# Peptides against a protein of PDB entry 5T59: the designs that were tried, part 20

Target 1, 112 residues: chain A of PDB entry 5T59
Amino acid sequence: TTPTMQSTSLLTEHLGYPPISLVDDIINAVNEIMYKCTNAMEKYLMQRNIIGKKDFSDEIKIGTAKLESLLENSVDKNFDKLELYVLRNILSIPSDLLEENRFRLLHHEKLV
Target 2, 90 residues: chain B of PDB entry 5T59
Amino acid sequence: EHIRFQRLVQVCNKALEESIRKLQSWEKIHECFPNYGQTREGIENLTVCQQQVIKLWSNLSRVEFDAIFHERSIEEKLNQLDDLINKARS

## One batch from the design tools (peptide; aimed at target 1 D80)

Design b2_p15_1_s3 (made by RFdiffusion4, then SolubleMPNN; from b2_p15_1, 6 letters changed)
Fold by OpenDDE base, seed 1:
Structure b2_p15_1_s3 (fold): chain B 112 residues (1-112), chain C 90 residues (1-90), chain A 15 residues (1-15)
Amino acid sequence: as target 1 above (112 residues)
Amino acid sequence: as target 2 above (90 residues)
Amino acid sequence: KEEEELKEVEKWFEE
């Protein structure tokens, strides 16, 4: 199940930021890295676009675009899974600690 | 004892590994450049390109993710969370 | 579907 508002609030207090912010940072980073990689690949090959007397520029552009799409789809798929796992299993508070008595303990430990 | 941060690192590494898997396939790369890859020089260029992309992917992700983890103090926070949970259950 | 995705991710740590 999705995190509760209560767990999100407690984790936000503990972390100093909402749990989703960490995931956002990770996803933003990998997307940036992804495009840096594909851009580097295209530039590298475009600098080597002529072999003999034949210009392969068009093929290189199409090919790198295809690889970019493949990588983009894979990143999207796998990091969606990552987001789900992180928010459910890592940045989560067990239900037994959301009970009234243990809820106070969490707040007390934070304040002390 | 402390397990959450370890799992965070593991899931990040796994996601990165699975994401780059297709680019690790020479066949997949070659099929994107069918004519270019029919030349000796083209094969050489694609080979170097593949290696460089994978290395760049690995290096950049390590640096950037470590920076995020540091800026968010996530190891400390997750360890504290583990401790709080364990304490509450004792 | 979400549960299926979660189970799939959890398999990442079984090996």
Scores: peptide ipSAE 0.219, ipTM 0.934, DockQ to the pose 0.574
OpenDDE base, seeds 2, 3, 4, 5: peptide ipSAE 0.215, 0.087, 0.088, 0.208; ipTM 0.933, 0.916, 0.916, 0.933

Design b2_p15_1_s4 (made by RFdiffusion4, then SolubleMPNN; from b2_p15_1, 6 letters changed)
Fold by OpenDDE base, seed 3:
Structure b2_p15_1_s4 (fold): chain B 112 residues (1-112), chain C 90 residues (1-90), chain A 15 residues (1-15)
Amino acid sequence: as target 1 above (112 residues)
Amino acid sequence: as target 2 above (90 residues)
Amino acid sequence: SEEEELQEVDEWFEE
């Protein structure tokens, strides 16, 4: 099910912001966290790139990039699911309350 | 009675957990550093790195998500939504 | 555990 314009308007009025704004905040946050994690990993290993007079810098860079890609793919998939779940099951108004009489009741309660 | 905020927390935790799952695999980590990981020091460094990244992921996500929830007053708003729905059905 | 985190969020949203 997809949120209707009516439900979006009601929720926006209730929340003080569009429902999608919350999801955007969450997704932006996790993306920032993701790159902080991978950057930290690369820096940590690059500070330890020489072992037994061998320089593993190239391998570290490639390996970290692979892990970053792996994490990116996983984040994208899982937080796409999250977006759908939140909008469908959390930030949603039951269909029975979107009917004429109940819709007015819900709206009226917010205004009183 | 109030279920929506609980579900929000749960789905956030689940998404975070599943996103980091593959990095929790030592085999996956080691595969990315095949020669580096054949050295004793390399293994030690990778082990520490893996642990630190997972901790950083967990800590940062907790702090940032809590901040978002607070700034958006989402717990209060979702509780109110639950109450409104329940009242309308009464 | 609160319905096992709601059945691991409905079997993680039915994958």
Scores: peptide ipSAE 0.585, ipTM 0.948, DockQ to the pose 0.162
OpenDDE base, seeds 1, 2, 4, 5: peptide ipSAE 0.582, 0.565, 0.573, 0.580; ipTM 0.948, 0.947, 0.947, 0.948

Design b2_p15_2 (made by RFdiffusion4)
Pose (drawn by RFdiffusion4):
Structure b2_p15_2 (pose): chain A 112 residues (1-112), chain B 90 residues (1-90), chain P 15 residues (1-15)
Amino acid sequence: as target 1 above (112 residues)
Amino acid sequence: as target 2 above (90 residues)
Amino acid sequence: SSTEEVREELEEEAE
């Protein structure tokens, strides 16, 4: 289903937070991990940048950064689909409920 | 009957697996370090990275998301939602 | 940039 304002309004009430807030926590979380991994990988190699008698510091900075940017694209790509797949299929509303009052059951839930 | 939350787990895992796939390929890893990878020690060091980074990637994301799913009780909100739409359709 | 565009499309669909 396509998201609507009633679903956003109703799901915000059921969840206690807008449906997007969960998506923010995920995207924000994975980005932090992405950088935590690349930074950890660069330091592992920088203290191993000299093999034999040659110094590969330049190649490592370029390599670690060249990898980081490829995840920035792939992650932004794959988590946007998540941002879409979730708001359309998981935090989703059918027609059975907004055509004939979903308000009854949510109000009914909070009380009885 | 409780089907929506398992989906949330499936879609999260699905996004992560695709997010890291290019790093599972030794080729693309060596492309970023062509000269460094032509040394024995370089090959050994790069192997230690991709295998550990992947493990770190999997573990950090697994722990946080399980935590996020807890702080927002999403498993329950969705289970309440799944079994609630059924009561409505009935 | 891509996430901003996706959010704008979602806002349009929600409207």

Design b2_p15_2_s1 (made by RFdiffusion4, then SolubleMPNN; from b2_p15_2, 10 letters changed)
Fold by OpenDDE base, seed 4:
Structure b2_p15_2_s1 (fold): chain B 112 residues (1-112), chain C 90 residues (1-90), chain A 15 residues (1-15)
Amino acid sequence: as target 1 above (112 residues)
Amino acid sequence: as target 2 above (90 residues)
Amino acid sequence: KSREETRKKILELEK
């Protein structure tokens, strides 16, 4: 199930930041890493673009772009799943803690 | 008793592993460089490139994710969350 | 927030 506003508020208070902020950090990081990897790959191959008398620069550019697209699609798919899992199963508060009495407990623990 | 942080690490690793899987396929890489990969030198370059990218992916992700987890104090916070939940259910 | 639109799409697909 989708996280409730109440759970988000409680978790934000507990964490000191909204739960989604953690996911954003993770996804932003992997995106950065992804492009660093593809950039490194392109640069490495472009430094080795001449074999014999043939220049493979165009093929390298096209090929690396294709690999980047493949990686990008895979990253998007897998980290979208990660986002849902984290928000629903890790950064989540079970229904019993969302009840009035348990809500007070969480608040009380913060104050003590 | 503390399970949430472990799960976070596991799902992060799984996502990273699944994401890089296509680049781990030599066939897939070769398909992107059909003529370049027909040369001996090209094959050698692609092989090294593949290995380096995978290593770079692994190393950077480890460093960056650990930094995020530290900056967000997520292990401590998730452990506390586990404790709160367990306490409420006891 | 940079992924707000993407998140919206994800949530929509989960319905």
Scores: peptide ipSAE 0.270, ipTM 0.933, DockQ to the pose 0.224
OpenDDE base, seeds 1, 2, 3, 5: peptide ipSAE 0.180, 0.150, 0.139, 0.149; ipTM 0.923, 0.919, 0.919, 0.920

Design b2_p15_2_s2 (made by RFdiffusion4, then SolubleMPNN; from b2_p15_2, 6 letters changed)
Fold by OpenDDE base, seed 2:
Structure b2_p15_2_s2 (fold): chain B 112 residues (1-112), chain C 90 residues (1-90), chain A 15 residues (1-15)
Amino acid sequence: as target 1 above (112 residues)
Amino acid sequence: as target 2 above (90 residues)
Amino acid sequence: SSREKVREELAKLAA
């Protein structure tokens, strides 16, 4: 099930930040890494664009763009799954702890 | 007893591994450079490039994700969450 | 200095 507003509030209090903020950091990081990798790849090949008398610059640009697209799609898919899993199964509070009596326990533990 | 942080690390590693899988395919790499890859030098360049970019992916992700986990104190917070849940169920 | 090592690897790839 999707996280409730109550669980989000409790987790935010516990973490000191909303649970989604962690996921955002992860996703932002992998996106940055992705573009660093593809950029490095393009630059590496563009420095080696001429073989014999033939200039492969256009093919390299197109090819690296294709690889970037493939990587983007894969990153999007896999880290969307990661986001769902983390928010539902890792940064989650079981339903029994969302009851009033258990809610007090969480607050009590935080305050002591 | 503490399981959530371990799961976080596992799912992150899995996502990273699955994401880079296409670049690990030589066939996919070669298909993107059909004429360049028909030359000896081109094949050599692509081979080195593929190896280095995969290594870069792994190293950058390790460093950046560890930094995030540290900055967010997520191991400690998840351990505490596990403890709270276990205590409530006891 | 693990981050520095990564930067070095990036530089090698870009070179």
Scores: peptide ipSAE 0.129, ipTM 0.915, DockQ to the pose 0.017
OpenDDE base, seeds 1, 3, 4, 5: peptide ipSAE 0.112, 0.122, 0.120, 0.113; ipTM 0.907, 0.907, 0.907, 0.906; seed 3 fails the geometry check

Design b2_p15_2_s3 (made by RFdiffusion4, then SolubleMPNN; from b2_p15_2, 9 letters changed)
Fold by OpenDDE base, seed 3:
Structure b2_p15_2_s3 (fold): chain B 112 residues (1-112), chain C 90 residues (1-90), chain A 15 residues (1-15)
Amino acid sequence: as target 1 above (112 residues)
Amino acid sequence: as target 2 above (90 residues)
Amino acid sequence: SSREKTRQEIKELEA
């Protein structure tokens, strides 16, 4: 169930920001963390790229890129699910409270 | 009584855990470095690297997500939302 | 995707 305009408006009033803003913060954060992790991994291994007179730099670069892709795909999948769940089930107003006289509850509380 | 914030934390943790799961597989790591991982020293380096990355993932996510939750006052707001809903149904 | 659709709908409502 997609959030309605009414629920979004009420939640925005309650939160002080649109519900999607919270999700955006979360998504942006995890993406930043993801690339920090993969960068750290590459840097660590590149400092240890020579073993037994053999240079493994190329293999390390390719390998870390593969792992980055793997992580990226997993992040996208799981946080897409998270976004849907949060917006539909956590940052949501029950339908019965959105009916005629009930939808004013949040407005009433704020105005009082 | 207050359930929404708890659920938020749970789903965030789940998403983070599921996202890093592939990197927790030694087999997946080793497959990406087939020749490097055939050396003793390479195996040691990969092992440490894997552990450090997972630790970094966990630490950074905790700090950043907590900061977001604080900045957005989401626990308080979700608790208030629960209270409003419960009040309306009482 | 379901996510993208939902995001777009929400953004449209908030515009």
Scores: peptide ipSAE 0.183, ipTM 0.922, DockQ to the pose 0.291
OpenDDE base, seeds 1, 2, 4, 5: peptide ipSAE 0.170, 0.174, 0.177, 0.180; ipTM 0.920, 0.921, 0.921, 0.922

Design b2_p15_2_s4 (made by RFdiffusion4, then SolubleMPNN; from b2_p15_2, 7 letters changed)
Fold by OpenDDE base, seed 3:
Order: structure tokens, then sequence, then C-alpha cells
Structure b2_p15_2_s4 (fold): chain B 112 residues (1-112), chain C 90 residues (1-90), chain A 15 residues (1-15)
């Protein structure tokens, strides 16, 4: 079930920020981490690019780029799933509590 | 009683673990460096590199996600949400 | 960056 506007409003009031903001923080963080990891990999290998009489710089650059692409695709897939799950199942309000009586209760608890 | 924050941590860990899984495959790593990985020294370098990247991934994720959770006070807020739901159903 | 350019080329060739 997709979050309703009412649910979003109630959760925003409760959290002090929209639920999506948490997910955005998580996704932004993992993206930053991802590129830090691939950059570190490239730098590490480029410092070890010569073995014997052979220079493997080009192969290292290509290989690292391939791994970055693989990681990027995996991150996108898994954190899209995460976003959906968090918004639907964690930062969610059960339908029975979206009724007027329950809605008032939530507001009352906030104000008290 | 309090379940939402636990679930958040679990799904975050799962997403992180699933995301890094392909880099944990030696075969995948070696495929990206076919000639480099045919040398003894190259294999050694790739092995160390793989291990270090995985550790870096894990450490950075832990630090950054914990910081986010703290800044957003999400554990407290989710616990309160659980309490509100339970109270409403009482 | 050089890595970004390389990645783009790889993606283009793979498509």
Amino acid sequence: as target 1 above (112 residues)
Amino acid sequence: as target 2 above (90 residues)
Amino acid sequence: SSREETRKKILEEAS
C-alpha cells in the first residue's frame, strides 16, 4: 500500500520531517560511500600498476570502472527496495488508525 | 513491543550486504582484471584490495548510518510510533 | 574524472 497524504502528514508532524527525508539521507550516504570505495580501489591498484616489465594501468582503470558499474547497479536495486519497504512498512500508520477517532488520538498525544 | 527500529536496522544491513555481494566474489574481481590477475603479484594485490574495499564499505556504512539515525532521532521516534499504535489499539 | 570517462565508455559499448 502506498502511503497516503494523511499518513505522510501525520508522520511528518511526529518526526519533525517528512519520512522521505530519512530515506534520502540513507541513499545519499550509500552513494557517497560507494564512490569512495571504488576510488580507493583504483588508487590502490594504480600504485601497484607495474608488475615486472608490464604496465597494467589501462587494465586497472577499465577493471575498476566495471566493478563500479556492478556496484552501482546493485546499490540502486537494493536501496530502491529499501526505500519502498521503509516507507510502506516502517514509517507507516495502520489503516485502522487513519480513522477520524484514531487520528484525533494521535494529535492529542502530540499536543500533550 | 518496539519493532520498527529493529526492522529499519535489519533492512539497512540487508541492503548493504546484498549490494556488496558481487564484490565479494573472487571470480567477479578476477574477470575485471584478466591479465593482471594472471600474475602472482597481481593476484596478491587483488586479494588485498578486495578485502580492504569490503572492510571500508562496512566501516563507512556503519559510521554514516549511525550518524543519520542519531541526527534524525529515528529510534526514539519509531519507538514512540509503536507506543502510539499500541495505545490506540488498547 | 578519468574513471568516470572510462565507465561511460564501457556503458556505451555494452549498450
Scores: peptide ipSAE 0.211, ipTM 0.921, DockQ to the pose 0.029
OpenDDE base, seeds 1, 2, 4, 5: peptide ipSAE 0.194, 0.199, 0.207, 0.205; ipTM 0.920, 0.920, 0.921, 0.921

Design b2_p15_3 (made by RFdiffusion4)
Pose (drawn by RFdiffusion4):
Structure b2_p15_3 (pose): chain A 112 residues (1-112), chain B 90 residues (1-90), chain P 15 residues (1-15)
Amino acid sequence: as target 1 above (112 residues)
Amino acid sequence: as target 2 above (90 residues)
Amino acid sequence: SSPAREEIEEELEEA
């Protein structure tokens, strides 16, 4: 289903937070991991940048950065589909409920 | 009958697996370090990276998301939602 | 904002 304002309004009430807030926590979280990994990888190599008698510091900075940017694209790509797949299929509303009062059951849930 | 939360786990894992796939390929890894990878020690060091980075990637994301799913009780909110739409359709 | 978020905002405006 396509998201609607009632679903955003109702799901915000059921969840206690807007449906997007969960998606923010995920995207924000994986990004932090992405940089934590690349930074960890660069330092592992920089203290191993000299093999034999040659210094590969330049190649490592370029390589670690050249990898980081490829994840920035792939992650932004794959987690936007998640941002879409979730708001359409998981945090989702059918027609059975907004055509004939979903408000009854949510109000009914909070009380009885 | 409880089906929506397992989906959330499936979609998260699905996004992560696709997010890291280009790093599982030794080729693209060596492309970023062509000269460095032509040395024995370089090959050994790069192998230690991609295998550890992947493990770090999997572990950090696994722990946080399980935590995020806890702080927001999403497994319950969705289980309540799954079994609630059924009561409505009935 | 991300493209996916812009699409969701457009869908909500249309709804």

Design b2_p15_3_s1 (made by RFdiffusion4, then SolubleMPNN; from b2_p15_3, 6 letters changed)
Fold by OpenDDE base, seed 5:
Structure b2_p15_3_s1 (fold): chain B 112 residues (1-112), chain C 90 residues (1-90), chain A 15 residues (1-15)
Amino acid sequence: as target 1 above (112 residues)
Amino acid sequence: as target 2 above (90 residues)
Amino acid sequence: MREARKEIEEELKKA
């Protein structure tokens, strides 16, 4: 199930930031890493684009673009799953703690 | 007792591993370079490139994710959350 | 990040 507004508010107070901010950091990081990897691959192969008398520059550009697309699709799929799991199962508050008595406990613990 | 941070690390590692899996396939790489990969030098270059990009993926992700976890103090916060939940249930 | 990247880039240059 999707986290409630109450859960998000309590976790934001506890963490000092909204739970989604952590996920955003992770996703932004992996996207940056992904393009660094594909860029490095293209540059490496383009420095080695001529073998014998043949220039493979066009094939290298097309090939690296295909690999980038493949990686993009995989990253999107797997980190979408990660986002859902983290927000629902890790950065979550059990329903019993969202009740009035348990809510008071959370506030008490923060003040002590 | 403390389980949430461990789970976070596990799912991050799993997502990273599954994301790079297709690049670990020599067949997939070779298919993208059908003529280049028919040359001896081309095969050598692709082999080295594949190995190094996978290492780069692993190293960069480790460094960046550790930095995120540190900046967000997520281990401490998740441990505290576990403690709060356990205390409430006791 | 920069340190890790530099290490890999150096390895690529050697190959």
Scores: peptide ipSAE 0.086, ipTM 0.916, DockQ to the pose 0.015
OpenDDE base, seeds 1, 2, 3, 4: peptide ipSAE 0.084, 0.079, 0.077, 0.081; ipTM 0.917, 0.917, 0.916, 0.917

Design b2_p15_3_s2 (made by RFdiffusion4, then SolubleMPNN; from b2_p15_3, 8 letters changed)
Fold by OpenDDE base, seed 1:
Structure b2_p15_3_s2 (fold): chain B 112 residues (1-112), chain C 90 residues (1-90), chain A 15 residues (1-15)
Amino acid sequence: as target 1 above (112 residues)
Amino acid sequence: as target 2 above (90 residues)
Amino acid sequence: MRKARKEIEELLKKS
């Protein structure tokens, strides 16, 4: 199913926040984690940049940047899929509940 | 009966696993450090680095996602949603 | 990122 304004409103009422806010939290978190990981990798290797009297600092910087880009692309792809799935299939309301009589049920539960 | 939260956890785990898969490839790691990785010490450093990054990814994601789920009360809310749907269909 | 978000937003606008 595809999200609608109606379903979004109902879910927002139920959740106490818009459905997309949950996904935003997830996306923000994974982005933060991603850069923490790449930063840690760079720092670790830069502390070990000299081997056999050779300085590999430049190679390390370039290499870690490449890995960061690789990870970014993968994160973007997979979490775009996640967002779509969550909003369509998890945080969704079946069509049979998108009728006036069914809306009443949801509102009734809120009042209880 | 309650299925939505389980699905949420599953798709989150899948996204995390698929995202880190590229870094799990030693070949890809080595390709980024062609000269550094030609040294014994460099290989050792890259090996440890790879392992540590993967562990860090796993640990941080578990902690942060659990925190989000808790703060948003998403398990409870999704269970309630399942219940509402089931009730409406009965 | 957020290709899915853009898609959903467009769909919501049409609704």
Scores: peptide ipSAE 0.280, ipTM 0.931, DockQ to the pose 0.782
OpenDDE base, seeds 2, 3, 4, 5: peptide ipSAE 0.266, 0.271, 0.271, 0.271; ipTM 0.930, 0.930, 0.930, 0.931

Design b2_p15_3_s3 (made by RFdiffusion4, then SolubleMPNN; from b2_p15_3, 7 letters changed)
Fold by OpenDDE base, seed 5:
Structure b2_p15_3_s3 (fold): chain B 112 residues (1-112), chain C 90 residues (1-90), chain A 15 residues (1-15)
Amino acid sequence: as target 1 above (112 residues)
Amino acid sequence: as target 2 above (90 residues)
Amino acid sequence: MREARKKIEEELKKA
């Protein structure tokens, strides 16, 4: 079930920010981490690109690019799932609390 | 009684673990460097590189995610949400 | 995800 506008509004009031903002932070962080990792890998291997009389620079560049793509695809897949789960199951308000009587209760708690 | 924050941590860890899983495969690493990986030194370098990347992934994710959770006060907020739900149902 | 990734890539290119 997709979160309702009412749920989003109530959670925004409770959190002090929209629920999606938390997910955005997580997604931004993991993407940054991902490219830091791949960059580190490439640099490490490029410093060790010559073995014997052979230069493996081209192979290293291609190989690291392939691994980056692999990681990128995996990150996208898994964190898309995470986004859906968080918004639907963690940052969610049960339907019974969205009823009029329960809604007033939430406001009461906020005001007290 | 408080379950939402625990779930958040769990799903974050799961996503991180599953995302790095392919890089944990030596076969996947080696196939990307078919000639480089046929040398002794190449194998050694790839092994170290693989280990370092995995560690970097783990360390950076821990630090950054903890920072996010702190800045967003998400544990407190989720606990409060649990309490509100429980109170409403009692 | 796509938009976030794109932004990160752009920042990396500038560095």
Scores: peptide ipSAE 0.217, ipTM 0.927, DockQ to the pose 0.035
OpenDDE base, seeds 1, 2, 3, 4: peptide ipSAE 0.216, 0.160, 0.210, 0.210; ipTM 0.927, 0.919, 0.927, 0.927; seed 2 fails the geometry check

Design b2_p15_3_s4 (made by RFdiffusion4, then SolubleMPNN; from b2_p15_3, 6 letters changed)
Fold by OpenDDE base, seed 4:
Structure b2_p15_3_s4 (fold): chain B 112 residues (1-112), chain C 90 residues (1-90), chain A 15 residues (1-15)
Amino acid sequence: as target 1 above (112 residues)
Amino acid sequence: as target 2 above (90 residues)
Amino acid sequence: MRPARKEIEELLKKA
């Protein structure tokens, strides 16, 4: 189920930021890491592009691009699942607590 | 008692592990470099490259995710959330 | 909110 507006508001107050912001940070980080990894791979192989009398530069460029696509697809799939799980099961408030009592508890903790 | 942060770490690790799985496949690597990988030296280079990339993936992920968790104070906040929920149910 | 993802997608399009 999709998180309710009430849950989002309460969690935002508790966290100091919207729950989605954490997920965004994670996704942005992994995408940056992904790029760094594929770039490193390309650079490493391009430094070793000549074997014997053959230059494999073109093949290396194409191959690393293919691997990048492969990794990107996997990252997208797995971290989309992660996003759903985090928002629904970790950064969530049980429905039975989405009442005035929960709201008061949150404010009470902030004041103490 | 405190379970949410543990779950967060677990699902992050799982996502990272599953994401890198394709690069852990030698077959997938070799398919991308069909002619380069037919040479002895090429195979050696690809092998080292594969190992290094996987290590880089692991190291960068650990550092960056820990930084995010710290900046967002997520362990503390999730523990507090657990406590609030438990208190409300007691 | 997800600039890195978008940037990577653009790079993949060029590849």
Scores: peptide ipSAE 0.108, ipTM 0.921, DockQ to the pose 0.039
OpenDDE base, seeds 1, 2, 3, 5: peptide ipSAE 0.077, 0.064, 0.065, 0.067; ipTM 0.917, 0.916, 0.916, 0.916

Design b2_p15_4 (made by RFdiffusion4)
Pose (drawn by RFdiffusion4):
Structure b2_p15_4 (pose): chain A 112 residues (1-112), chain B 90 residues (1-90), chain P 15 residues (1-15)
Amino acid sequence: as target 1 above (112 residues)
Amino acid sequence: as target 2 above (90 residues)
Amino acid sequence: EEEIEELRELFEEAT
């Protein structure tokens, strides 16, 4: 289903937070991990940048950064689909409920 | 009957697996370090990275998301939502 | 990208 304002309004009430807030926590979380990994990888190699008698510091900075940017694209790509797949299929509303009052059951839930 | 939350887990894991796939390929890893990878010790060091980074990637994301799913009780809100739409359709 | 922007705007308006 395509998201609607009623679903955003109702789901915000059922969840206690807008449906997008969960998506923010996920995207923001994986990004932090992405950088935590690349930074950890660069330092592992920088203290191993000299093999034999040659110094590969330049190649490592370029390689670690060249990898980081490829994840920035792939992650942004794959988590946007998540941002879409979730708001359409998981935090989703059918027609059975907004055609004939979903408000009854949510109000009914909070009380009885 | 409780089907929506398991989906949330499936879609999260699906996004992560695709997010890291290019790093599971030794080729693309070596492309970023062509000269460094032509040394024995370089090959050994790069192997230690991709295998550890992947493990770190999997673990950090697994722990946080399980935590985010807890702080927002999403498993329950969705289980309440799944079994609630059924009561409505009935 | 455009669909995501539209959805975020829709969520801001609904808030």

Design b2_p15_4_s1 (made by RFdiffusion4, then SolubleMPNN; from b2_p15_4, 8 letters changed)
Fold by OpenDDE base, seed 3:
Structure b2_p15_4_s1 (fold): chain B 112 residues (1-112), chain C 90 residues (1-90), chain A 15 residues (1-15)
Amino acid sequence: as target 1 above (112 residues)
Amino acid sequence: as target 2 above (90 residues)
Amino acid sequence: KEEIKKIRELVKKAL
């Protein structure tokens, strides 16, 4: 089920915040984690950039950048799917409860 | 009867697992460091690095997501939502 | 992505 203005309003009232705020928190968190991971990887390898008499700094920088890009693409794809799923299937109100004679349920419970 | 929060946790875990899967491939890692990975010491460094990154990913995700869920009281709210829906249908 | 954009816009209007 796709979110509507009515469902969003009701859920916002119930949650105390818009449903999208939860998704934003999740996405922001994973993005932060992603860059922390890639940064850690680069720093770790750059401290070990010389083997024997050869300096692999350039190769390390390029390689870590490739891995970062790979991870970024995967994160974007998977968390886009997550966002859609959460908003449509978790933070959602069944259509039958959005009918005129039933949609006030959440509001009524809040007031009582 | 309470299903929504469980689903939330499941889909979050799935997204995290799917996202890190590429880094779990040694082949993918090695391909990014073709010359570095031809040295014994390089292989050792890459192996440790791979393991540490995966561990860091897992640990940070767990801590941060749990914090979000707590701050948003999402388990309670989703359980309440389930209860309301079930009550309406009873 | 397009669907996400639409949903986000809808939510913004509701706020």
Scores: peptide ipSAE 0.519, ipTM 0.948, DockQ to the pose 0.895
OpenDDE base, seeds 1, 2, 4, 5: peptide ipSAE 0.523, 0.520, 0.529, 0.521; ipTM 0.948, 0.948, 0.948, 0.948; seeds 1, 2, 4, 5 fail the geometry check

